# Peptides against a protein of PDB entry 8HF1, part 31

Target 1, 320 residues: chain A of PDB entry 8HF1
Amino acid sequence: NVMLYATKPTEVMVSFPHQEQVLTVTRLISAEIEKFYVSLDLMNIGVQPIRRSKSLQCLRDPSKKSFVKQLFNDFLYQMKEYGIYAASIAIISLIVEFDIKRRQAETLSVKLMHRTALTLCEKIRHLLVQKLQDMTYDDDDDNVNTEEVIMNFSTPKVQRFLMSLKVSFADKDPKDICCLVFVERRYTCKCIYGLLLNYIQSTPELRNVLTPQFMVGRNNISPDFESVLERKWQKSAIQQFRDGNANLMICSSVLEEGIDVQACNHVFILDPVKTFNMYVQSKGRARTTEAKFVLFTADKEREKTIQQIYQYRKAHNDIA

## One batch from the design tools (peptide; aimed at target 1 M151 N152 V167)

Design b2_p16_5 (made by RFdiffusion4)
Pose (drawn by RFdiffusion4):
Structure b2_p16_5 (pose): chain A 320 residues (1-320), chain P 16 residues (1-16)
Amino acid sequence: as target 1 above (320 residues)
Amino acid sequence: PYPRVSEEVHFEEIPD
């Protein structure tokens, strides 16, 4: 009876070769951000509330410097984990966030700090577009070139995930498919969402089948990439997925708990599984029959992750 | 450029 309304989806793996080498432009951007941090640390903005540790044992920077560093560090993480083009999208989210803070800002010193951060972010955007541009010698067709650069300017993890996404839904009806993708970090959702938008408008077979939509938790990141203060579109993303308007969901441990959704055909956990409860809930989200469940881990982490999953399964058996 | 991966996708089941 439970299997009538419940389903044990087939759980499969997608291993990918993990490499440690990085590109030179990554070193250059790292040096540029380090120079910016060193300069900003001494910004000496108007006196701010003292921010100490959780236990007050060690000091902390003012909340605003912490926020700027956090955003920049998130951008660097997105670049380290998902390739150059992931940073090319993520830098636009940083531009939008710094513009919004400039609007919200309430002092000349803080405003100046945010404007200069915007300037550096735009320089970084031009740097990313520059290395993306220095590969058009391969060919002139920007669509297939977008597909090719995405396959080439991405980590094996990103290549493999997008490969599995293409193969799983090559030419199926958009109505027939209902899938979710889970990622860990906040701005990673918007970054990877924008990457999927580019790839959907980069391939002929997937162009009219997949509809990517992303949503995150609190501290709601901006939904657009336009910097126009107000937008005309009003319909929400969750309501879209419930209404079938959107079929590809990009969330980060937000939809895993509570949020009712129709039974989904596929679930892709882009970032490695960490918590037993979250594993159980994410698997349960694939509530439809013949549901397919997908995981992505590094080759080096294969034994550890498989052993961890066995621990989970045995724990499920033990509890039962 | 990052090296490419094979175009083949292997959906490996986890045995019991």

Design b2_p16_5_s1 (made by RFdiffusion4, then SolubleMPNN; from b2_p16_5 with H10V F11Y)
Fold by OpenDDE base, seed 1:
Structure b2_p16_5_s1 (fold): chain B 320 residues (1-320), chain A 16 residues (1-16)
Amino acid sequence: as target 1 above (320 residues)
Amino acid sequence: PYPRVSEEVVYEEIPD
């Protein structure tokens, strides 16, 4: 029994200052969403016919109001955790989803509900873009994608993450890079992917070095509503990462789905490690001799993070 | 804008 001593990655922590400052625009957006929730609760959208479609989602949200609230709650989370710039990307995903749902609406009342949600998303998008443009001389949408705008409108966590990528990968051979970035939420993958694309394009030292992809876990709630497009994208993204055509993969809980991903030399945990399984699975992807497992923590949570890692290390050593 | 973090990135090793 050769215990293959799996080379344990170096576990490192990157601290960032806690963001206490709430921007006026984020407060305005939050208030508009709360006002919308009040209006949404007052909307009579009728009893939707329980379509016998095997999709658990139709059974869980007969009114489709909970899904609307979920998307806005996920947006609010992204805006809070990642900042205004990330939120400007995240809102586009909501616009796309609500437009699809509006077109698929079986009743005028449901169509109107999704239209109202879409109108709110467009208002939010305008508020976000206007705020990004406060630092630009020209109203050109391309001017909001500068390194400066990205950094100034990203949370300290995201700023520190982007800087960590720059320091870790500037002017390196792209073939020597196999990086995973773990995030908690499915929708964060797309948001951080879009942010990284723009950041890499604006950062000369990374432009020909990092090729990002994202991988989104299967929607267990409605496998039938996973667009054929999303499944194709996921397969393509995984294949590109396996083939070395992409060297940075943004993942949520995808490792729980048994997706075989190659051994990586860098694993970034952008969001707090909430479970032992997430710790073991994500750390277990950093398998090269010089592999780094990088955690991001607020300064105020540094000690708590360290203690949590010690507990996970102990638990892992007791099982191994 | 958010507060700008320092450009210095410190990788603090979590000791064994």
Scores: peptide ipSAE 0.556, ipTM 0.956, DockQ to the pose 0.800
OpenDDE base, seeds 2, 3, 4, 5: peptide ipSAE 0.556, 0.552, 0.545, 0.551; ipTM 0.956, 0.955, 0.954, 0.954

Design b2_p16_5_s2 (made by RFdiffusion4, then SolubleMPNN; from b2_p16_5, 5 letters changed)
Fold by OpenDDE base, seed 1:
Structure b2_p16_5_s2 (fold): chain B 320 residues (1-320), chain A 16 residues (1-16)
Amino acid sequence: as target 1 above (320 residues)
Amino acid sequence: PFPRVSSEVKYELIPD
């Protein structure tokens, strides 16, 4: 048995300057969410009847308040880690989810809670869009989706990621591209997908080259909580990527769930590699002879990132 | 706005 030494992908690191976004709008949004949490804690929504459906762990939050806070905490994380432009897309996911929950509310108190959350999301959306428009000098062109606006309102990490895509894929044959982008959080997949759609559309060298899709990891909680629509969409997205109708896939922990994606020539790790399993699984998808495994790190975390990769390489060689 | 990062993307090899 010739163990075909799977050609180890070329492991590369892209450093970016660590910069916190010091904008008045981000401070205002954070303060509005904190005020909302105080009001949310004071809301009496009653004891929600534990519906006997054992499978729905989300039904185990009797207050549904923890889930509301989780969504806003994920939004705050995305705004911090990816910037205002990404946050303007991320807030739409919250709006959609709170509107669904408002419609599905069994009590007036729960309906009011989701309505209050939705009203805050619309205020945040307005503040973000207004800030993106402040950079469009042309009063007439409401197009906040230019390469310039995207880059100016994205974190150094996201700027380096977009530049890495442009340098790697400009004017290439779409058939020669099989790219995975790994992110830590479920909602980041949708946010980065929306950002990439707008960036690719605004970048002539990529417009007919990259066709992105995203996969949201199956909620480990219950296959029943994945809407039949989400499961259908995941299957469709995977199939499009297998058929070559999509050549860039944004993933979270999807590989842990036994979703078999094809061998890729590029794997981008946008967020820090926090687990050995994530390292092995993501690296194990870069299987072509010229495959690149690209890590993004802040300059200040460069040494720590290198040491962590050496530890993971050692641990992988000890198991293999 | 965030400062524009340098247009030069440096891929640093992680040594073996």
Scores: peptide ipSAE 0.446, ipTM 0.926, DockQ to the pose 0.812
OpenDDE base, seeds 2, 3, 4, 5: peptide ipSAE 0.430, 0.432, 0.431, 0.424; ipTM 0.914, 0.919, 0.915, 0.915

Design b2_p16_5_s3 (made by RFdiffusion4, then SolubleMPNN; from b2_p16_5 with E7D H10V F11Y D16E)
Fold by OpenDDE base, seed 1:
Structure b2_p16_5_s3 (fold): chain B 320 residues (1-320), chain A 16 residues (1-16)
Amino acid sequence: as target 1 above (320 residues)
Amino acid sequence: PYPRVSDEVVYEEIPE
């Protein structure tokens, strides 16, 4: 019985300063969203006919107001956790979603609701872009995608993450890199993907080294609303990562879906590990002899993070 | 802008 000692990855932690400073623009945006929620609650959208369509989503949100609030709440989370630059990318996803929902609206009242949400998203986009442009001399949209702008308008967590990628992968052979980045939320995958694309393009040491992809978990709530495009994208992204055409994959709860991903040499956990299953599954992808499992923690939560990892290690050793 | 973190990234190994 050769116990194949599965080479345990080196577990490392990167600390970042807690962001206490709330930027004025983020407060303004939050206040505009809160004001919008008040207006949204006052909107008479009427009773939507319960279409017998098998989509559980229509049953859960007959007014479609909860979905609108969910998207803005996810945006607010992304803006808080990842910063203004990430928020400028995230808001585009909301614009696309609300425009789709506006076009698909069966009633004038629902159409108006989504139009109002879209108008707010455009206002938010302008506020974000204007703030990014405060560091640019020219109003050219391309000038907001510099390494400096990305870093200055990203939270300390994201700054440490980007720097950790730079230090870990600068001037390496792309074939030697198999990196996973785990995030908590589905929408964060797209946001961080867009941020990484711009960062890699602006960083010469990474431009020909890292090829990112993202993988979004299936919406269990409405498999029918997963656009054929999202499913095609997911399949393509996974295939590119398997084929080595992509060497960095941003994932949420994807491992819970039984997606077979190759053994990786780097696993980054960008958000706090909230479950033992997430710990085991994500760590279990770092299978090379020199594999690193990298956690990001606020300085104030460092001790709590270490203790949580010890608990997970103990629990894992008791099962293994 | 957010506070700029130091350019030095320290990977602190979590002890066994």
Scores: peptide ipSAE 0.563, ipTM 0.957, DockQ to the pose 0.811
OpenDDE base, seeds 2, 3, 4, 5: peptide ipSAE 0.537, 0.539, 0.542, 0.542; ipTM 0.954, 0.953, 0.953, 0.954

Design b2_p16_5_s4 (made by RFdiffusion4, then SolubleMPNN; from b2_p16_5 with H10K F11Y E13P)
Fold by OpenDDE base, seed 3:
Structure b2_p16_5_s4 (fold): chain B 320 residues (1-320), chain A 16 residues (1-16)
Amino acid sequence: as target 1 above (320 residues)
Amino acid sequence: PYPRVSEEVKYEPIPD
């Protein structure tokens, strides 16, 4: 009887001040998206075929308009939760997606809709980049990727996360690091990945220490909509992390699909733990000796977060 | 810019 002593990770919390102040540029961008939604509702794009997804929860209205609104709502979430710097990376993903949809458009009206969305994304990108450049002496796009610009244009949550990485991993052996970062939303994985690449490159103590990768779970939407390229990327990312060629993996709700990842020494939960399954699955990856399970919480939500963790611990002990 | 957080990172243990 090998008692598998499941090493319980140390559960820790990192508090950050709540962001109450809305920057003028974020208000301007939100107002431009709202004006665009009014114009989008007036566009006649014809009848779109409703694909009934069998899975009840995400009624992604297969309307080409609802998809456009979803991408902009997802962008607004990135800008609110992670800040202007993360939003400057997130907007590029929208530009790429709308350009693909514009080229694949079967009708002139749908092509025009995606072109109008692209023009708005380009305007938003210019507003974001201009705001990042306001702190640089040189108008060169490369000068916006400094540690100072990243920190000054990231939310208190993201600042505290980056500082936690620096304090935890500065000048360590890359082989001793096996880190997971969990985020709620699929598109956050790419955004935080791009932010981490720039932060690590600008931080000498991390440049040769952390090698990030990202993994996006299979959409519960049929595997037919996942590009062959996305599936190849996902397999490659997992393999790089297993082989030690990457030591930090950014994941969304991917662990619900039974992806086997090695025992990790750090698990960071960047977004609020909304489900018992997310808690058990993410915590279950922190299995090394002295493993840390790190939660990020706003100061005003500290007590609520503690009570949620107590409820999840109780529920986990009742089923174990 | 956003408000800068303190340079001190505290890992607060979640009580049992």
Scores: peptide ipSAE 0.563, ipTM 0.956, DockQ to the pose 0.804
OpenDDE base, seeds 1, 2, 4, 5: peptide ipSAE 0.562, 0.561, 0.562, 0.562; ipTM 0.956, 0.957, 0.956, 0.956

Design b2_p16_6 (made by RFdiffusion4)
Pose (drawn by RFdiffusion4):
Structure b2_p16_6 (pose): chain A 320 residues (1-320), chain P 16 residues (1-16)
Amino acid sequence: as target 1 above (320 residues)
Amino acid sequence: SYPRLTEPPVFEEIPD
């Protein structure tokens, strides 16, 4: 009876070769951000509330410097984890966030700090587009070139995930497919969403089948990439997925709990599984019959992750 | 550039 309305989806793996080498432009951008941090640390903005540790044992920077550093560190993480083009999208989200803070800003000193941060972010955008541009010698067709650079300017993890996404839904009806993708970090959702938008508008077979949509939790990141203060589109992303308007969801542990959704065909956990409860809930989200469940882990983490999953399964058996 | 992958993904089931 439970299997009538419940389903045990087939759980599969997608291993990918994990490498440690990084590109030189990554070193250059790291040096540029370090120079910016050193300069900003001494910004000496108007006196701010003292921010100490949770236990007050050690001091902390003012909340605004912490916010700027946090955003830059998130951008660096997106670059380290998902390739150059992931940073190319994520830097636009940083530009939008700094422009919004400039608007919200309430002092000349803080405003100046945010404006200079915007300037550095744009310089970084131009740097990213520069390396992306210095590969068009391969060919001139920007669509297939976009597909090729995405396959080449991405970590093996990103290449492998997008490969599995292409192969799983090559030429199926968009109506027939209902899939979710889970990622860990906040701005990674928007970053990877923009990457999928580019890839959907980069391949002929996937062009009219997949509809990516992303949503995150609180501290709602901006939904656009335009910096126009107001937008005309009003319909929400969750309501779209419920209404079938969107079929590819990009969320980060937000939809895993509580949020009702129609039974989904596929679930892709882009970032490694961490918590038993979240594993159970994400698997349960693939509530349809013949549902397919996908995981991505590094080759080096294969034994550890498999053993952890066995621990989980045995724990499910034990509890039952 | 990052090494490009050309092989299709292999979907491995996890045995009991």

Design b2_p16_6_s1 (made by RFdiffusion4, then SolubleMPNN; from b2_p16_6, 5 letters changed)
Fold by OpenDDE base, seed 1:
Structure b2_p16_6_s1 (fold): chain B 320 residues (1-320), chain A 16 residues (1-16)
Amino acid sequence: as target 1 above (320 residues)
Amino acid sequence: MYPRITEPPEYIEIPD
């Protein structure tokens, strides 16, 4: 047993200015969602039949109202943490989900609930797109996908992340890149993936250099909610990343123990490291020579982040 | 719009 001393990655921190300013459009959207929650609570959708075979998650929300609220809460989180541009992508995922749920509705009341949620998502989409168009001369949706629009409508954290990708990977050989990006929430993976596709396409120095994919961790809790399409997508994304057809993988913090992902030379932690397990699992993927483990922190949280990393390092050394 | 960051990211090594 040659304990190959896995070369410890260089742990680096990138700071970003704390954003205090809440944009008027984000306040308006939040207020519209809050009004919708009041209306949603007043909706009589009846007692939904508990199908005995449905996963524990279907048992937790027999009314399906809490699931609707969860999706909007996840959207509000993405809008807050990643910005208006990311929110314009995130809202599409809600539109798709609510349209599916509307079509699958067993009752008129549930169908109406999902229809009302969908109408709100469409309104939110228009508000977001209209705001992105403030920098464009043309009403064409494609004109909102420029590097300038992406950067000006992304939070400082996302701007620093995109700049870090550009600086790290501009004009490099795609074969020399094996990058992981960790995010906290499942829904963020697809949102940041869509943002990265548009950013890479708008950035000449990253065109044909970065090929992103995303992986949503298997929710062990609800195999029933993972569409056959999502499972196929995950398998394809992992395979593309293994084959080198994709060189950047966006993952939620739930990289299940046992996804054999190749040794990476870059690991970006876009969201705060909240657990020791997340730290060990994510850092443990940076295994190549000269691997970098990059943390993003607000300037005000810099010291706290450093202290948290020292605590995790100590705890890791005490177990290893 | 968010404040536009124009300066390159500073990579601060977290020492051992």
Scores: peptide ipSAE 0.573, ipTM 0.962, DockQ to the pose 0.788
OpenDDE base, seeds 2, 3, 4, 5: peptide ipSAE 0.568, 0.553, 0.571, 0.563; ipTM 0.961, 0.958, 0.961, 0.960

Design b2_p16_6_s2 (made by RFdiffusion4, then SolubleMPNN; from b2_p16_6, 5 letters changed)
Fold by OpenDDE base, seed 4:
Structure b2_p16_6_s2 (fold): chain B 320 residues (1-320), chain A 16 residues (1-16)
Amino acid sequence: as target 1 above (320 residues)
Amino acid sequence: PYPRLTEPPEYILIPD
């Protein structure tokens, strides 16, 4: 029973200024996606043959258009919540997915739909990379991966998160670190993983200290759509974290897989804690002596976040 | 760019 024997971690809040100012490039990208949705709704892709074996996703999205919109909506979320730099990594995952779907297309109309989505992703990638280059005055894509560029093109939330990692782990022994980072969405795990790889590589105090991995919960829609490669990656990432070959794990859900991860000394909650179950389970992983449970909140939401934590503590004590 | 934070993160203890 995970709940009963945990040493109470130190619960800490890190605040960040609310970002009201929308960058011009983010407005342009959002407008291009909205124009694409209008065009996508007008596309006649015909009736797709119902293959009985791929039943659940084909039943949920007979037009395959909702899946395309979901990927772009997830991208828009990454761009809003984590910023331009994270969006430049997120868009690569869309490019890969739409290229796979284009190659796997059973009809010319579906192939053209995924090709149009891919063309939009390349345009978005160009707009993002060009904006990152505005600081370097250089056309070299490697120059956009500096600590300075990452920080200047990340939201205040992500800046506070990266600064918290640097302060917490600079020049520490890698074996003394067991860190979890919780995010809301499965797609965010890969995006934040890519951001952390570049940030750690660009930060001398962390380069030989933090070895990140990511775990994506099982796709509740169909385990059959998880590529054999994704399932192999998950098993390998978890094993590396258990063996101490990775000391930072990014995850969206601990629940879905029943995966017992080791007791951690740091748990970061990068996104808002939306459920009591998420609170209890994420906090329940911070079990070492002097374990820290770190929440990120906007300054305007500090009091509301504190009150929510008190409600969850009360509810947890009433069940214990 | 976003507003650059230069100050170290403030760790606010959530009281018991």
Scores: peptide ipSAE 0.554, ipTM 0.957, DockQ to the pose 0.804
OpenDDE base, seeds 1, 2, 3, 5: peptide ipSAE 0.551, 0.552, 0.540, 0.547; ipTM 0.957, 0.956, 0.954, 0.956

Design b2_p16_6_s3 (made by RFdiffusion4, then SolubleMPNN; from b2_p16_6 with S1P V10E F11Y E12I)
Fold by OpenDDE base, seed 4:
Structure b2_p16_6_s3 (fold): chain B 320 residues (1-320), chain A 16 residues (1-16)
Amino acid sequence: as target 1 above (320 residues)
Amino acid sequence: PYPRLTEPPEYIEIPD
């Protein structure tokens, strides 16, 4: 049992101020998505012929409307939890997905639905980019990728995460770093990956120190919709991390698939630890000498987070 | 913008 012989990592909590203020642009974007949902519910897309072979997703969403709503709900979550800068990256993933779905549409009505969703994504992208440019004197999109813009348009949680990376890894030897970053949602992996690429590029102390990759768990809803490209990407990302060509891996639910990753010296939990299994599995990857297991919590939730960790420690000791 | 954090992150060790 590989978990029983792991060196106990130092469990660390990093706190951040609770963000109550909703930016006007975030309210505008949310209102545009809600208006779109009303319009989407009124769309007659017809009965799609049930193709027997691609059965599970077509059975769960015969209208394909729930999938469209899921993508926008995941975007709204990322905008809320990670901020406007992360949302500007997240929206690109929706644009790509809706363009693929638009091109693959078997009916004109479904094609129109995905086109309308795509048009909304372009409007949202424009609103986000325009807001990032409020701090720049230049209309150049490259000016929105500075450390200062990233930090000012990230939530306090993401700011603390980025600061923790800078403090932990500034001017270190890349070979001495083996870092995992756990997130709850699969779409967050790609969003935080894009944010980290831009942050590392804009931060001299981390440039050539951190090489990020991301891996998402298999889509249990439809392994058939995992593109051959996504599966190739996951295999390549894992191999690069094993070979030391990448030293930071962003993960969602990866440990449930029995994917063995090397012993890490840093494990960051960017989202709340919601399950005992997530706690044990993620902590169980911090196995090196002086390994750190870092949690992020709002100031108001500090005590609740500590008590939850004590409950998980107790439950782990009762099984061990 | 969000409130800009300027202070280094406080690392609170969760005691045993």
Scores: peptide ipSAE 0.573, ipTM 0.961, DockQ to the pose 0.806
OpenDDE base, seeds 1, 2, 3, 5: peptide ipSAE 0.571, 0.569, 0.556, 0.565; ipTM 0.961, 0.960, 0.958, 0.960

Design b2_p16_6_s4 (made by RFdiffusion4, then SolubleMPNN; from b2_p16_6 with S1P F11Y E13L D16E)
Fold by OpenDDE base, seed 1:
Order: structure tokens, then C-alpha cells, then sequence
Structure b2_p16_6_s4 (fold): chain B 320 residues (1-320), chain A 16 residues (1-16)
């Protein structure tokens, strides 16, 4: 009985200073969203006919107001956790979603609601872009995608993450890299992907080294609502990562979906590990002999993070 | 802008 000692990955922690500074622009944006929520609550959208369309989403939000609030709440979370630069990417996703919903609106009132949400998103986009441009000499949109702008408008967590990628992968052979980046929320995958693309393009040491992809978990709520496009994207992204055409995968609950991903040499946990399953599953992907499992933690939460990892290690050893 | 981190990330080993 050769106990194949599954080589346990080296578990490491990267600390970052807690961001206490609330930027004026983030306060302004938050206040505009709160003001919009008040206006949204006053909107008479009428009773939407419960169309028997298999869309469980229409059953859950007959007014479609909750979905609008969810998207803005998700945006606010991204802006808080990842910063202004990430928020400038995230807002584009909201614009796309609200434009789709506006076009699909069955009533004038719903169309107007989504139009109002879209107008707010455009205002937010302008506020974010203007703030990014404060560091650029030229109004050229390409100038906001520099390493300096990305780093200066990213939270300390994201800065530490990007620096950790640079230190870990600068000038390495792309074939020797198999990296997973775990995030808590599905929408963060796309946001961090967009940020990382721009960062890699602006960072010569990474430009030919890292090829990122992202994977968004299936919406358990309705497999029918996964756009054929999203499913195609997921399949393509996974295949590119399996084929080695991508060497960094940003994912949320990938392992809950039974997606077989190859053994990785780096696993980054960008957000706090909230569950034992997330710990075991994410750590279980770092299977190479030199595999690293990297946690990001705020300095103030360092001790709590260590204690949580000890609890998870104990629980894992009791099951194994 | 956020506070710019200048120091490289330290990979602190989580003890066994």
C-alpha cells in the first residue's frame, strides 16, 4: 500500500493593508445609486403578466426591480473590494445587461426603468473614467490602461495580487505556469479578467507569459437563462486552459460544477475562504510538487485567517 | 488614487 502522499501544496499568505480611505468618487457613486433606489421604489412598473416562460427569474422578480438593485449592489461590491479601475470595467457589464433588458422590455414602464438604470450607469462610467484620466495627460482612452493607472486605482488587495503575479511569473516560460485564481462572486471573474488583460498588456514581463481566461459558474437558478454565448464561452475557456493556450484561469465555484481542471502549480485565493469546501476544492487543485496555495488577507484579519486555515486543515485531516 | 504599495508581496508561510 504505497500511500501516495498527495504532495500538499505550500500554503502561503500575502497580507495587504486594509483600505480605510473612501475616495470621494466612490462616495458620489454610492450616493447616486442610493438616490436611484429611492426613485426606483417610486416607479410604478405595473403587474407584469406571469408569462409561463421557463424563466424562473421572471417568477422571482415580477417587478424586475430586484434584478436592477442586484446588479448595482454587485457593482458597489466590486468598486469597494477591487477599486475604481475594476469598477470602470464592471460598469460596462451593467451597461450591456441593462441595454439587453431595455430592448427585451415588454412594457413601456419596464423599458423606462431600464433606460433610467442605463443612464445612471453611463453617469457612473463617466465619473470613473474621469477619475482614471486625472493621471493621464491625454484624453485618449488607451492611456487609462497603463500599469501605473491600474495600480493606483486598484485596492491594496488587487495591488498585492498583481504584484504577486509579477513576482511569481515575470519572464517565466508560459508552459511551466498553470495558475488558478479563485474569487467569491461569479461577476468578479469577468471584472478581474478585464483588469488582468489590461495589466498584462501594460506589463512587458507578463505580456508573453500569462494568457488569462475566466470561467463563470452556471446559474443554478435557470440553466435556460445561461445565454448560449456564456455556455460557449465557458467551454472555450476551459478547453483553452486544458490545451495550455491559457495558463491562468479566474474562477469562482468551478469545482462545484464538476469541471475537471488540470493540476495547477499556483492557486491564488483573492477573496476570503468562507467555506471548508472552497478550501478543500481550491487547495486540491494545487497538486504539483512545488504547488503554492496563496491566500490574500487584510492585515487586520491575518490572525483570523490563520486560525480559519488551521480549522480547515484539521477538518480535512479528520476526513482524509 | 489608493495608497500605492511599493514593497514587494511577502509570501508568509502558514505554519503546519
Amino acid sequence: as target 1 above (320 residues)
Amino acid sequence: PYPRLTEPPVYELIPE
Scores: peptide ipSAE 0.592, ipTM 0.963, DockQ to the pose 0.795
OpenDDE base, seeds 2, 3, 4, 5: peptide ipSAE 0.579, 0.583, 0.585, 0.584; ipTM 0.962, 0.961, 0.962, 0.962

Design b2_p16_7 (made by RFdiffusion4)
Pose (drawn by RFdiffusion4):
Structure b2_p16_7 (pose): chain A 320 residues (1-320), chain P 16 residues (1-16)
Amino acid sequence: as target 1 above (320 residues)
Amino acid sequence: PYPRIEEPPHFEPIPD
């Protein structure tokens, strides 16, 4: 009876070769951000509330410097984890966030700090577009070139995930498919969402089948990439997915708990599984029959992750 | 550039 309304989806793996080498432009951007941090640390903005540790044992920077560093570090993480083009999208989210803070800002010193951060972010955007541009020698067709650069300017993890996404839904009806993708970090959702938008508008077979939509938790990141203060579109993303308007969801441990959704055909956990409860809930989200469940881990982490999953399965058996 | 993957994905079941 439970299997009538419940389903044990087939759980599969998608291993990918993990490499440690990085590109030179990554080193250059790292040096630029380090120079910016060193300069900003001494910004000496108007006196701010003292921020100490959780236990007050060690001091902390003012909340605003912490916020700027946090955003830059998130951008660097997105770059380290998902390739150059992921950073090319994520830098736009940083531009929008710094513009919004400039609007919200309430002092000349803080405003100046945010404007200069915006300037550096735009310089980084131009740097990213520059390396992306210095590969058009391969060919002139920007669509297939977008597909090719995405396949080439991405980590094996991103290549492999997008490869599995293409193969799984090559030419199926958009109505027939209902899938979710889970990622860990906040701005990673918007970054990878923009990457999927580019790829959907980069391939002929997937162009009219997949509809990517992303949503995150609190401290709601901006939904657009336009910097126009107000937008005309009003319909929400969750309601879209419930209404079938959107079929590809990009969330980060937000939809895993509580949020009712129709039974979904596929679930892709882009970032490695960490928690037993979250594993159980994410698998349960693939509530439809013949549901397919997908995981991505590094080759080096294969034994560890498989052993962990065995621990989970055995724990499920033990509890039962 | 990053090494490009040209092979299709392998969907491997996890045994019991």

